# Designs tried in a protein design run: peptides against a protein of PDB entry 6J07. Part 65

Target 1, 107 residues: chain A of PDB entry 6J07
Amino acid sequence: GQRGWFCGSVSQDLRQFWVAEGGTISDPRAADFLFSCDASHPDTLRIYQSLDYIEDNATVFHAYYLSAVANAKIKNSVALGHFILPPACLQKEIRRKIGSFIWEQDQ

## One batch from the design tools (peptide; made by RFdiffusion4, then SolubleMPNN)

Design b2_p20_5_s2 (from b2_p20_5, 9 letters changed)
Fold by OpenDDE base, seed 1:
Structure b2_p20_5_s2 (fold): chain B 107 residues (1-107), chain A 20 residues (1-20)
Amino acid sequence: as target 1 above (107 residues)
Amino acid sequence: SADEERIRIIKEMIEEYKKS
C-alpha cells in the first residue's frame, strides 16, 4: 500500500480518490507521498520547514496529480515529477524558467 | 526531453533552496 498525507488545501474528493485507489492516509512523518494544493497553506509550510524536507527525505506534490490520474485514459501515464510543488518563494523564479506549472495549465 | 528538463530545473531549484 501507499501512505499519503494531505494538506488541508486538498479537497475531500481527491482524498477519497486516493483511498479508493488503495491508498491510506497518514501523518506527514509516516507518509510516502505528501499532497498539497497550496504551497502557502500553513500545513504545507510546516512540511517545508521540517527536517525531513530539508534533508531530502520528503517531497511535496500538487494534489492535481490525483485528478490527472483519475482522468487519464492510459493507466500510469501521468508522471508524478511534473507535480512537484515547490515552496512558494521559489515559484515565481521557476515560472520564469519553465513557464506555468502543469496544474496552472488547461488540461 | 523538454519535460524532463522542466522537472530537473524544479528539482535543482528546490535543492538549492534546501541547502541555503
Scores: peptide ipSAE 0.708, ipTM 0.947, DockQ to the pose 0.600
Fold by OpenDDE base, seed 3:
Structure b2_p20_5_s2 (fold): chain B 107 residues (1-107), chain A 20 residues (1-20)
Amino acid sequence: as target 1 above (107 residues)
Amino acid sequence: SADEERIRIIKEMIEEYKKS
């Protein structure tokens, strides 16, 4: 199954979409996918500070991924890797190298 | 590709952060 954790910054609509697509919602330790819309939210900060994250056993994704999937014409055409949500302290430097994140771009 | 490069940069910077 698809077990997901959601930061409080993620809308109920996106959570409902996850469940509608067959996903379940769990605590971050049991989750296979961690979703957030705000790297500075206390919920997400706790993930970045966790041993699982530091030891490369967890990745935080921007929940806009789910919106992109919902709007995609072809299933599995949305690459999850484009939605990796880095810690807030890294984002400015990352933008200098790659430009705006996909969730910040005009669709 | 350009897309792969974007992802690589993000991952590398996160890894560097975790090691600091």
Scores: peptide ipSAE 0.706, ipTM 0.947, DockQ to the pose 0.551
Fold by OpenDDE base, seed 4:
Structure b2_p20_5_s2 (fold): chain B 107 residues (1-107), chain A 20 residues (1-20)
Amino acid sequence: as target 1 above (107 residues)
Amino acid sequence: SADEERIRIIKEMIEEYKKS
């Protein structure tokens, strides 16, 4: 199954797409996928501070992944790995190495 | 590939963060 948690920063449209595609919405502890649009949002910060995250049992993804999937011309062409949302404190250093994140690039 | 490397870098940096 697809159990997802959504930060308050994620639009209702993306949440609805998740459900329309067969996903369910749950609390972060029960979720298989954690989606956020803002690493600095209080909801997301709580995830980064949680034992599940610290103990490597959780990953936060940028919800733009869902938009990319919805608009993809080729099924399964969108790699979830490109949408890993790191803690805000790491993002500047990461950008120095890889450049801008996909969700930050002009579409 | 370059894409795979990008993902690897992100994952590694997050792992180091969690260990600190």
Scores: peptide ipSAE 0.708, ipTM 0.947, DockQ to the pose 0.595
Fold by OpenDDE base, seed 5:
Structure b2_p20_5_s2 (fold): chain B 107 residues (1-107), chain A 20 residues (1-20)
Amino acid sequence: as target 1 above (107 residues)
Amino acid sequence: SADEERIRIIKEMIEEYKKS
């Protein structure tokens, strides 16, 4: 199954979609997918500071991925890699190289 | 592709961050 953890910054609607698609919600240590809408949220900051993250055993994704999946016309047309959520301290430098993140483009 | 390049850049910068 799909095991996911959700930062407090993620809406209940997106959590419900995850469950409706067959996912389960777990603690971050057991989760295969970590979702957040705010790299500066205390929940997400704790992930970035964890040994699992530092040792490359965890990746944080922006939860807007789930909204994109819900609206996709073709199954598997939404690439999860586009929704990697970097630590806040890296985001300005990343934007200088790639432009705005996908979750920022329709705001 | 451009999409692949965007993802690569993000991953590499995160990796450098973790090693620092």
Scores: peptide ipSAE 0.707, ipTM 0.947, DockQ to the pose 0.605

Design b2_p20_5_s3 (from b2_p20_5, 9 letters changed)
Fold by OpenDDE base, seed 5:
Structure b2_p20_5_s3 (fold): chain B 107 residues (1-107), chain A 20 residues (1-20)
Amino acid sequence: as target 1 above (107 residues)
Amino acid sequence: SEDERKIEIIKEAIEEYKKK
């Protein structure tokens, strides 16, 4: 199964979608997918500061990925890589190169 | 592709951050 952790910044609707699609919710250490909607949220900050994260054993994704998947008309048309959520301190630098993140774009 | 480029930029930035 798919094990996911959710920051407190993620809505219940997105959590429910995860479960409805066959996922389970676990603590960060057991999770294969870490979802957040706010890199500056205390829950997410603890992930970035964790040993698992700095040792490349964890990746944080923006939970808007789940919304995009829910609305997708083509299977696998939504790339998870577009939703990698970097630490807040890196975001300005990254935006200068790629523009706004996908979760910041108008719908 | 452009999409691949953007993803790699994000990944590389994080990688550089973690290696420090």
Scores: peptide ipSAE 0.713, ipTM 0.944, DockQ to the pose 0.550
Fold by OpenDDE base, seed 2:
Structure b2_p20_5_s3 (fold): chain B 107 residues (1-107), chain A 20 residues (1-20)
Amino acid sequence: as target 1 above (107 residues)
Amino acid sequence: SEDERKIEIIKEAIEEYKKK
């Protein structure tokens, strides 16, 4: 199974979708996937400060990925890599190079 | 591809951040 952790910034609808698709919800240490909608949320900040994250054993993804999956016409057509959520302090620098993040484009 | 480039840029930025 797929174990996921969710920041408090993630809606209940997206959490329910994760479970409906066969995922389970766990604490960050046990999770295979970490989802957040806000890099500045205290829950997510704790992840960025964690030893697992610092030692490159964890990646935070924007939960909008799940919305994209839900709306996808073709299974496996949504690339998770596009939804890597970097720490807030890096976002301006990254955005200067790549433009808006994928979760910002439809806003 | 352009998409791959963007993903790599994000990953590299995070990697550099973690090294500091």
Scores: peptide ipSAE 0.713, ipTM 0.944, DockQ to the pose 0.606
Fold by OpenDDE base, seed 4:
Structure b2_p20_5_s3 (fold): chain B 107 residues (1-107), chain A 20 residues (1-20)
Amino acid sequence: as target 1 above (107 residues)
Amino acid sequence: SEDERKIEIIKEAIEEYKKK
């Protein structure tokens, strides 16, 4: 399925793009994809604290993925894996290893 | 590849976090 949940940090434009591409919007428990633009947003924090997330039944992605898809010249050229949004407490150590996240590079 | 390496680093960090 293509059910998505969106943190309040995600713009309405990106939500509309998701729907335009055939996605539906649902609560996080029913969603197949969880999108956020801010790991420290209360909505996203609740996801990280949830049993589903802790038990490895959920993944949070940065919603910039949708923007990248929308602007991609070649379809399927954007890898979702690059947009996995880790909890804020992990980001510093991850950046030390990989550099800036892809959503930070063009800001 | 380098891209694959970066993705794995992210995934591994999250997995380690969830196991604690």
Scores: peptide ipSAE 0.713, ipTM 0.944, DockQ to the pose 0.601
Fold by OpenDDE base, seed 3:
Structure b2_p20_5_s3 (fold): chain B 107 residues (1-107), chain A 20 residues (1-20)
Amino acid sequence: as target 1 above (107 residues)
Amino acid sequence: SEDERKIEIIKEAIEEYKKK
């Protein structure tokens, strides 16, 4: 099994999809995957400020990954790496280089 | 690929952030 933590910014639909696919929901310290839809949400900010994150022991992913997986004909065709959610303070400079994040594109 | 390049850019930015 795989354990996931979810920011309050993540919809119940996406959480339910995670569970339906065999995942469990846990606190961020026990989670294997951290999902958020808003880098500026207080829940996510606490992750970025945590010792685990600053010591490179945690990665936050945008929960839209789950939506992409749900809609993909081939489940393994969606790369989790596309959905790494950087801290809000980094997003402007990253957008200058890559354009827009995948979760910001038309759905 | 272009997608892989974008992922790398994101990872590098985060890495630099954590170093500071």
Scores: peptide ipSAE 0.714, ipTM 0.944, DockQ to the pose 0.608

Design b2_p20_5_s4 (from b2_p20_5, 10 letters changed)
Fold by OpenDDE base, seed 5:
Structure b2_p20_5_s4 (fold): chain B 107 residues (1-107), chain A 20 residues (1-20)
Amino acid sequence: as target 1 above (107 residues)
Amino acid sequence: SEEERKIQIILDMIKEYKKK
């Protein structure tokens, strides 16, 4: 099974979906996937400040990815790369270059 | 593709951020 960590900003429903799909929930150091819905949440900030993140051993993804997967009609139609969640201080500049993030669309 | 370009932009920005 795949090991994931979840920020407190992620709903219990998405956590349960992860487990239902065969995943397990672990601490950030043991996790292969890190999920958050808020780059400014204290849990996520601790990830960005961690040695693993600074040394390029970790990537934070927006948990909306799991919702998209749950609703996908075609397997592998949802690309994880579109859900990379950058630190809050970078987001405005990124939006100027690529537009709104996928989790911000249709809102 | 345009989608690949967007992902690379995000990755590059994060990379530069970590260098500081």
Scores: peptide ipSAE 0.726, ipTM 0.946, DockQ to the pose 0.549
Fold by OpenDDE base, seed 2:
Structure b2_p20_5_s4 (fold): chain B 107 residues (1-107), chain A 20 residues (1-20)
Amino acid sequence: as target 1 above (107 residues)
Amino acid sequence: SEEERKIQIILDMIKEYKKK
């Protein structure tokens, strides 16, 4: 199965979609996928400060990925890699190199 | 590909961040 952790910044609808698609919700230590909508949210900050994250055993993804999956079920596949959510302090430099994040383009 | 390059840039920057 797919075990996911969700920051408090993620809506109930997206959490429900995850479960409806066969996922389960777990604590961040047991989760295979970490979802957040806000790199500055206290829940997400705790992830960035965790040993698992520092030791390259965890990646935080923007939960907008789930919305994209929902919208593209009968269309092209959605690449999870485009939804990596970096720490807030890195985002400005990242945007300078690659442009706006995918979750920012349709806002 | 260009898309793969972008993802790798993000991953590399995060990696360097963790080393500091």
Scores: peptide ipSAE 0.726, ipTM 0.946, DockQ to the pose 0.537
Fold by OpenDDE base, seed 1:
Structure b2_p20_5_s4 (fold): chain B 107 residues (1-107), chain A 20 residues (1-20)
Amino acid sequence: as target 1 above (107 residues)
Amino acid sequence: SEEERKIQIILDMIKEYKKK
């Protein structure tokens, strides 16, 4: 089973997709996957400040991953690693190194 | 791969961030 937590910035549609695919929704402490659409959202900020995150026991992913999966033509063609959502304070420097994030390219 | 390199860069930067 896959337990996920969702920031308030994530649409209900994406949450519903998660559940439809067999996932469950839980609090951040119990979740295996943490999804957000906004690193600056208060919900996400609390994750970044948590001991679980600081101690490398949690990773935040951009929820656009779920949209990409939903629209994928081939199963397993979407790599979760491309959707790691770093803290907002790091994003500018990251963009200088690797370019725009995948969730920004389709916008 | 290039994509893997990008992911690693993100992970490394996050790691350094957590050390502070």
Scores: peptide ipSAE 0.727, ipTM 0.946, DockQ to the pose 0.547
Fold by OpenDDE base, seed 4:
Structure b2_p20_5_s4 (fold): chain B 107 residues (1-107), chain A 20 residues (1-20)
Amino acid sequence: as target 1 above (107 residues)
Amino acid sequence: SEEERKIQIILDMIKEYKKK
């Protein structure tokens, strides 16, 4: 199965969807996928500061990915790569290069 | 593709961030 960690910023609905789709919820060290809705949330900040993240052994994704998957008309049509959630300090510069993040476009 | 470019930009910037 797929193990996921969830920042406190992620709704219970999205967590429940993850489990309903066959995922399990674990601590960040054991997780294969890390989900957050807020790069500035203390939970997520701890991830960015962790050795695993710094050593490229972890990636944080915006949990809106799960919402997009849940609402997708075609399964597997949503690319996880579009939901990489970078540290807050990088986001302004990233937006200058690529535009608004996909989760911001749907707000 | 353009979408792939965007992803790579994010990944590269994160990578550089981690090197500091």
Scores: peptide ipSAE 0.726, ipTM 0.946, DockQ to the pose 0.545

Design b2_p20_6_s1 (from b2_p20_6, 8 letters changed)
Fold by OpenDDE base, seed 3:
Structure b2_p20_6_s1 (fold): chain B 107 residues (1-107), chain A 20 residues (1-20)
Amino acid sequence: as target 1 above (107 residues)
Amino acid sequence: SIEIIKEMIKKHREELKKLL
């Protein structure tokens, strides 16, 4: 199964969708996927400050990915890589290079 | 670009390592 961790910023609906699709919820150390809707949320900040993150053993994804998957007409059409959630301190520079993030475009 | 994001995160991680 797929093990996921969720920041407190993620809605219960998205968490429930994850479970409905066969996923399980775990602590960030055991999780294969880390989801957040807010890079500045204390839960997410703790991830960015962790050794796992610094050593490239953890990546945070925006939970909007799950919404995109739920709404997709074609399975596997949503690329997880487009939903990488970078630390807040990097986001402004990233936006200058690639434009607004996907989750921001649909807001 | 996914590659751009990954590269920027990589560089940031390297900076963080220097603070350890």
Scores: peptide ipSAE 0.634, ipTM 0.930, DockQ to the pose 0.619
Fold by OpenDDE base, seed 2:
Structure b2_p20_6_s1 (fold): chain B 107 residues (1-107), chain A 20 residues (1-20)
Amino acid sequence: as target 1 above (107 residues)
Amino acid sequence: SIEIIKEMIKKHREELKKLL
């Protein structure tokens, strides 16, 4: 399915886009996709602290992915993998290795 | 770049498991 959970840090516009594209919104346990705009938001932190995350059954993606999809001329040209949102404690080191995240470049 | 992120997250998950 296309069930998504959204951190409180995600705008209503992005949530509405998800639904408009055929997605549904659910709690984190039932969701197939987890979206957030802030790794340090309490909602997202609870995900990173969950057994599902630790056991590699959950991945958080930055909601900017949805904006990229909405603006893409070619559908499926936006790779979800580029929007993996890592825990805040890892982000500095990741930036040193790969540079700024995509969602940071357009801000 | 995706592989780097995945690897770092994997390593972090392993560290978290040690704290359980």
Scores: peptide ipSAE 0.633, ipTM 0.930, DockQ to the pose 0.620
Fold by OpenDDE base, seed 5:
Structure b2_p20_6_s1 (fold): chain B 107 residues (1-107), chain A 20 residues (1-20)
Amino acid sequence: as target 1 above (107 residues)
Amino acid sequence: SIEIIKEMIKKHREELKKLL
């Protein structure tokens, strides 16, 4: 099974998709996957401030990954790594290096 | 790229560790 935590910024539709695909929802300490749509949301900020995050035991992913998976024509064609959600303080510099994030391109 | 993002996060984590 897949255990996921969801920031309050994530819609119910995406949460429901996660469950429909066999995932379960847990607290961030027990979760294998952490999803957020807003690096500045208080829920997500708490993750970035946690010892688990600092010690590289936690990674936050943008929940738009789930939308991409839902719309994918080929199984496993969507790479989770492209949806790593960095802290807000790093995003401007990252955009300068790689361009806009995937979750920003359709907006 | 994924590598660039991971590298920047890694460096940031190291900076945070120095504040502990």
Scores: peptide ipSAE 0.633, ipTM 0.929, DockQ to the pose 0.619
Fold by OpenDDE base, seed 4:
Structure b2_p20_6_s1 (fold): chain B 107 residues (1-107), chain A 20 residues (1-20)
Amino acid sequence: as target 1 above (107 residues)
Amino acid sequence: SIEIIKEMIKKHREELKKLL
């Protein structure tokens, strides 16, 4: 099974979808996937400050990925890599290079 | 692109490592 951690910024609906798809919820150290909707949320900040993250043993993804998967006709059509959630301090520069993030485009 | 994001994160991680 897939183990996921969720920042407090993630809605219960998205968490429920994860579980409905066969996932389980765990602490960030045991999780295979880390989901957040806010890079500045204290929960997510703790991840970015962790040794696991610094050592490239953890990646945070925007939970909007789950919404995209839920709404996609073909699940494999949604690339997880496009939902990497970088630390807040990098986002401005990233937007300058690649444009708005996917989770920001429909706002 | 994904590659750009990954590269920027990588560089940031390297900077953080120097502070350890």
Scores: peptide ipSAE 0.634, ipTM 0.930, DockQ to the pose 0.618

Design b2_p20_6_s2 (from b2_p20_6, 7 letters changed)
Fold by OpenDDE base, seed 2:
Structure b2_p20_6_s2 (fold): chain B 107 residues (1-107), chain A 20 residues (1-20)
Amino acid sequence: as target 1 above (107 residues)
Amino acid sequence: SIEIVKEMLEEHRKKLREEL
């Protein structure tokens, strides 16, 4: 199974979609996938400060990925890698190099 | 673009580890 952790910034609808697709919800230590909609949310900040993150054993993804999957006609057409959510302190520099994040383009 | 993000994350993590 797929175990996911969700920041408080993630809507209940997206959480329900995760479960409907066969996922389970767990604490961040047990989770295989970490989802957030806000890099500055206290829940997400705790992840960025954790040893798991520092030791490259954890990556936070923007929960908009789930919305993209829900709306995709082809299931494998949505790449999770495009939804990596970096810490707020890195986002400006990243945007300078690659442009706006995918979750910002449709807003 | 994904690789660029991963590289920047790794650089950041490296700095964090150095501060420990």
Scores: peptide ipSAE 0.632, ipTM 0.931, DockQ to the pose 0.658
Fold by OpenDDE base, seed 5:
Structure b2_p20_6_s2 (fold): chain B 107 residues (1-107), chain A 20 residues (1-20)
Amino acid sequence: as target 1 above (107 residues)
Amino acid sequence: SIEIVKEMLEEHRKKLREEL
């Protein structure tokens, strides 16, 4: 199974989708996937400050990935890498290089 | 691109590690 952690910023619907797809929900230390909708949320900030993150053993993904997967017609057509959620302090610079993030494009 | 994001993330993490 897949173990996931969810920031408080993630809706219950997306959490339920994760479980429906065979995933389980765990604390950040046990999780294989970390999902958030807000890099500035206290839950997510704690991840960015953690030793696991600093040592490159943890990556935060925007939970919009799960929504994209749910709506995809072709399995594996949604690349998880496009949903890496960087710390807020990096986002402006990243946008200058690659443009707006996928989760921002519909807003 | 994904690679650009990963590179920038790694550079940031490297700085954080140096501060420890």
Scores: peptide ipSAE 0.634, ipTM 0.931, DockQ to the pose 0.577
Fold by OpenDDE base, seed 4:
Structure b2_p20_6_s2 (fold): chain B 107 residues (1-107), chain A 20 residues (1-20)
Amino acid sequence: as target 1 above (107 residues)
Amino acid sequence: SIEIVKEMLEEHRKKLREEL
């Protein structure tokens, strides 16, 4: 199944797109995909503090991935891996190595 | 680039596990 959890920082439009594409919305523990637009949002912080995350059983993705998929001319051309949303405490170092995140470039 | 992010996440998670 395609089960997703959404942080409160994610718009209803992106949630609706997920459902329109056949996805369902669930709590974080049951979800296969976790989406957020803000690593500092309380909902997302709770994920980073969870055992599932610490034990490498959960990954948070930036919800902008869904927007990119919706607007992509070529299906499957959007790599989910480019939308991994790391904790805020890691983002400066990551930007130093790879540059700005994709969701920051199209703003 | 994806690998770099994953590696940094894993390093961070490792530190968190050590603190448990």
Scores: peptide ipSAE 0.633, ipTM 0.931, DockQ to the pose 0.571
Fold by OpenDDE base, seed 1:
Structure b2_p20_6_s2 (fold): chain B 107 residues (1-107), chain A 20 residues (1-20)
Amino acid sequence: as target 1 above (107 residues)
Amino acid sequence: SIEIVKEMLEEHRKKLREEL
């Protein structure tokens, strides 16, 4: 499916792109994809604290994925897995292992 | 690596479950 939930940290432009590509916007429980631009945003924190997340039934992705897809010549060339947004408490350790996140490389 | 991130997330989730 193409049901998506969006943290308040995600711009309206990215939400509109999602809908333009055939996606719909729903609450986190009904969503197939969860998008955020800020692991510390209250909306995202509620996801990390939810049973769905703790039981591995939910994953948060950085909304920059949508920007990457929008700019890609081939839509399927962008791997969603590279845009997993981990909780803030894990990010420093993850960066030590894999380097900076894709959404940080232009910053 | 995608797998490294997934593994670290799973380890974190495991700790959270143990605290419930």
Scores: peptide ipSAE 0.635, ipTM 0.931, DockQ to the pose 0.578

Design b2_p20_6_s3 (from b2_p20_6, 8 letters changed)
Fold by OpenDDE base, seed 1:
Structure b2_p20_6_s3 (fold): chain B 107 residues (1-107), chain A 20 residues (1-20)
Amino acid sequence: as target 1 above (107 residues)
Amino acid sequence: SIEIIEEMLKEYREELKKKL
């Protein structure tokens, strides 16, 4: 079983997809996966400031990952690692080094 | 590219620890 937490910035459609795929929704402390669409959302900011996150016991992923999985033609073709959502203060430097994030490319 | 992100996050977390 996979337990996920969702920032308020994530649409209900993506949450429903998670559940449809066998996932459950829990609070951040109990969740195995944390999803957000906005690093600056208050919900996500609280995660970045938490001891679990600071101690590398939690990772925030962009919820667009779920959309990519839903539309994937091949199972397991979408790499979760490419959807790590870093704190807003790091994103500019990351874009400088590796380019725009996947969730920004279709915009 | 993932490695770069992970490295930056590691550094970020270390900086936060100094503020605790």
Scores: peptide ipSAE 0.531, ipTM 0.899, DockQ to the pose 0.610
Fold by OpenDDE base, seed 5:
Order: C-alpha cells, then sequence, then structure tokens
Structure b2_p20_6_s3 (fold): chain B 107 residues (1-107), chain A 20 residues (1-20)
C-alpha cells in the first residue's frame, strides 16, 4: 500500500482518486508521499520546516500529478519528478532556469 | 531539468541546516 498526506489545498476529488487507486491517507510523518497544491499553504509550510524535509527524507509533490495520472493513458508515462513542489522562495529562480512548472502550464 | 530542481533543493536544505 501507498500512504499519502494531503495539504488542505488539495481537492477532495484528488484525495478520493488516491484512495480509489489503493492509497491510504495518513499524517505527514507516516506518509510515503506528500501532496500539495500550494507551497504557501500553512500545512505545506509546516512540512518545509520539518526536520524530515530539511534532512531530505521528505519531498512535497504537486497534487496535479494525480490529475495527470488519472488522465494518462499510460500511468507510468507521468514522471513524478516533474511534480516536485519546491518552497515558494525558490520557485522564481527555478522558473528562470527550467521554465514554468507543469501545473502552471495546464492551468 | 529535474536534476536542476534537486540541486537547488539540496542547496536550500544546506542553508537551512546552517540556521539550525
Amino acid sequence: as target 1 above (107 residues)
Amino acid sequence: SIEIIEEMLKEYREELKKKL
């Protein structure tokens, strides 16, 4: 099974999709995957400030990944790595180097 | 491109560690 944590910024639909695909929802400390739609949301900020995150034992992904998977013909064709959600303070610099994030392009 | 993000996150985390 896959354990996921969801920021309050993530829609209930995406949460339900996660569960429908066999995932479970847990607290951040127990979760294998952390999903958020807003790097500035208090829930997500707490993750970025956590020891686990600082020690590179946690990664926050944009929940749009789940939407992409849901709409993909081949699930494995969606690369999770492209959905890393970095802290807000880094996003401008990242965009300057690699362009807009995927979730920004499709919205 | 993913590697660039990972490198930036690494640098970010290192800076945070210095503040701890």
Scores: peptide ipSAE 0.529, ipTM 0.898, DockQ to the pose 0.617
Fold by OpenDDE base, seed 3:
Structure b2_p20_6_s3 (fold): chain B 107 residues (1-107), chain A 20 residues (1-20)
Amino acid sequence: as target 1 above (107 residues)
Amino acid sequence: SIEIIEEMLKEYREELKKKL
């Protein structure tokens, strides 16, 4: 299914887009996709601290993915993997290795 | 590189497991 959880940091517009595209909104445990715009938001931090996340059964994605999908001219051209939102403590090192995140580039 | 991110996340998770 297409069940998504949204951090409080995600705008209502992006949530509405998700639903408009056929997605449903659920709690983190039931969700297939976890979206956030802030790795330091309390909602997201709780995900990073969860057993599911630690056991690699959950991944947090930046909700900007949905914006990219909405603006994409070609369907399915946006790679979800580029929107993995790592914990804040890892982001600086990741930027040193691969550069700024895609959601930062478009800001 | 997605692979680099995934690798770093893996390492991070392993470190967290050690603290459990």
Scores: peptide ipSAE 0.529, ipTM 0.898, DockQ to the pose 0.618
Fold by OpenDDE base, seed 2:
Structure b2_p20_6_s3 (fold): chain B 107 residues (1-107), chain A 20 residues (1-20)
Amino acid sequence: as target 1 above (107 residues)
Amino acid sequence: SIEIIEEMLKEYREELKKKL
Protein backbone atom coordinates (compact mmCIF):
# COMPACT_ATOMS: atom_id res chain seq x y z
CA GLY B 1 0.00 0.00 0.00
CA GLN B 2 0.82 3.69 -0.19
CA ARG B 3 1.55 5.30 3.17
CA GLY B 4 1.27 9.07 3.25
CA TRP B 5 1.75 11.88 5.73
CA PHE B 6 -0.07 15.17 5.36
CA CYS B 7 0.85 18.62 6.56
CA GLY B 8 -1.93 20.56 8.21
CA SER B 9 -1.89 22.82 5.16
CA VAL B 10 -3.43 20.06 3.01
CA SER B 11 -7.21 20.09 2.59
CA GLN B 12 -9.43 17.27 3.74
CA ASP B 13 -10.56 16.75 0.16
CA LEU B 14 -7.06 15.83 -0.96
CA ARG B 15 -6.60 13.55 2.03
CA GLN B 16 -9.87 11.83 1.23
CA PHE B 17 -8.81 11.39 -2.38
CA TRP B 18 -5.60 9.74 -1.22
CA VAL B 19 -7.54 7.25 0.88
CA ALA B 20 -10.10 6.68 -1.87
CA GLU B 21 -7.26 5.74 -4.21
CA GLY B 22 -6.06 3.11 -1.77
CA GLY B 23 -3.63 5.11 0.32
CA THR B 24 -3.28 5.14 4.08
CA ILE B 25 -2.36 8.00 6.39
CA SER B 26 0.54 7.64 8.81
CA ASP B 27 3.01 9.65 10.86
CA PRO B 28 5.95 11.10 8.93
CA ARG B 29 8.39 8.47 10.19
CA ALA B 30 6.36 5.62 8.73
CA ALA B 31 5.16 7.42 5.60
CA ASP B 32 6.49 6.74 2.12
CA PHE B 33 5.09 10.00 0.78
CA LEU B 34 5.03 13.37 2.50
CA PHE B 35 2.52 15.93 1.23
CA SER B 36 2.31 19.63 1.98
CA CYS B 37 0.87 22.79 0.47
CA ASP B 38 3.11 25.17 2.41
CA ALA B 39 6.88 24.89 2.81
CA SER B 40 6.68 27.41 5.65
CA HIS B 41 4.03 25.55 7.64
CA PRO B 42 5.34 24.38 11.03
CA ASP B 43 4.48 20.76 10.20
CA THR B 44 6.56 20.90 7.02
CA LEU B 45 9.41 22.78 8.66
CA ARG B 46 9.74 19.98 11.20
CA ILE B 47 10.18 17.56 8.30
CA TYR B 48 12.92 19.68 6.72
CA GLN B 49 14.72 19.76 10.06
CA SER B 50 14.46 16.02 10.65
CA LEU B 51 17.35 13.61 10.41
CA ASP B 52 15.46 11.55 7.84
CA TYR B 53 15.21 14.56 5.54
CA ILE B 54 18.81 15.64 6.05
CA GLU B 55 19.99 12.11 5.26
CA ASP B 56 17.91 12.10 2.05
CA ASN B 57 15.51 9.47 3.31
CA ALA B 58 12.50 11.73 2.91
CA THR B 59 11.07 13.98 0.22
CA VAL B 60 8.26 16.48 0.56
CA PHE B 61 5.82 16.79 -2.33
CA HIS B 62 3.26 19.46 -2.99
CA ALA B 63 -0.21 18.03 -2.44
CA TYR B 64 -1.37 19.66 -5.69
CA TYR B 65 -0.01 16.47 -7.23
CA LEU B 66 -3.11 14.72 -5.96
CA SER B 67 -5.34 17.28 -7.63
CA ALA B 68 -3.47 16.80 -10.88
CA VAL B 69 -3.89 13.04 -10.64
CA ALA B 70 -7.59 13.40 -9.90
CA ASN B 71 -8.07 15.56 -12.99
CA ALA B 72 -5.83 13.62 -15.36
CA LYS B 73 -7.25 11.47 -18.13
CA ILE B 74 -4.22 9.21 -17.88
CA LYS B 75 -3.15 8.78 -14.28
CA ASN B 76 0.46 7.86 -15.00
CA SER B 77 0.88 10.99 -17.09
CA VAL B 78 1.38 13.05 -13.94
CA ALA B 79 5.00 12.99 -12.84
CA LEU B 80 5.45 13.10 -9.08
CA GLY B 81 8.94 14.50 -9.46
CA HIS B 82 7.60 17.78 -10.79
CA PHE B 83 5.86 18.29 -7.46
CA ILE B 84 8.87 18.19 -5.16
CA LEU B 85 8.35 20.92 -2.59
CA PRO B 86 11.73 22.33 -1.57
CA PRO B 87 12.40 24.41 1.53
CA ALA B 88 11.35 28.03 1.20
CA CYS B 89 14.95 29.25 1.27
CA LEU B 90 15.66 27.42 -2.00
CA GLN B 91 12.55 28.26 -3.97
CA LYS B 92 13.66 31.62 -5.35
CA GLU B 93 16.82 30.17 -6.85
CA ILE B 94 14.94 27.17 -8.20
CA ARG B 95 12.43 29.44 -9.94
CA ARG B 96 15.33 31.34 -11.48
CA LYS B 97 16.67 28.14 -13.00
CA ILE B 98 13.56 26.22 -14.01
CA GLY B 99 10.70 28.71 -13.81
CA SER B 100 7.57 28.76 -11.69
CA PHE B 101 6.40 25.63 -9.94
CA ILE B 102 3.46 23.75 -11.41
CA TRP B 103 1.25 24.54 -8.43
CA GLU B 104 1.89 28.25 -8.98
CA GLN B 105 1.09 28.38 -12.69
CA ASP B 106 -2.68 28.02 -12.37
CA GLN B 107 -3.03 30.38 -9.44
CA SER A 1 14.12 20.17 -14.43
CA ILE A 2 13.72 17.64 -11.66
CA GLU A 3 17.45 16.97 -11.76
CA ILE A 4 18.25 20.58 -10.96
CA ILE A 5 15.96 20.49 -7.95
CA GLU A 6 17.53 17.28 -6.72
CA GLU A 7 21.01 18.76 -7.02
CA MET A 8 20.01 21.84 -5.10
CA LEU A 9 18.45 19.74 -2.37
CA LYS A 10 21.62 17.70 -2.18
CA GLU A 11 23.69 20.81 -1.66
CA TYR A 12 21.24 22.07 0.91
CA ARG A 13 21.44 18.85 2.88
CA GLU A 14 25.22 18.92 2.81
CA GLU A 15 25.21 22.39 4.29
CA LEU A 16 22.85 21.26 7.02
CA LYS A 17 25.14 18.37 7.88
CA LYS A 18 27.93 20.82 8.57
CA LYS A 19 25.80 22.30 11.32
CA LEU A 20 25.29 18.97 13.07
Scores: peptide ipSAE 0.530, ipTM 0.898, DockQ to the pose 0.613

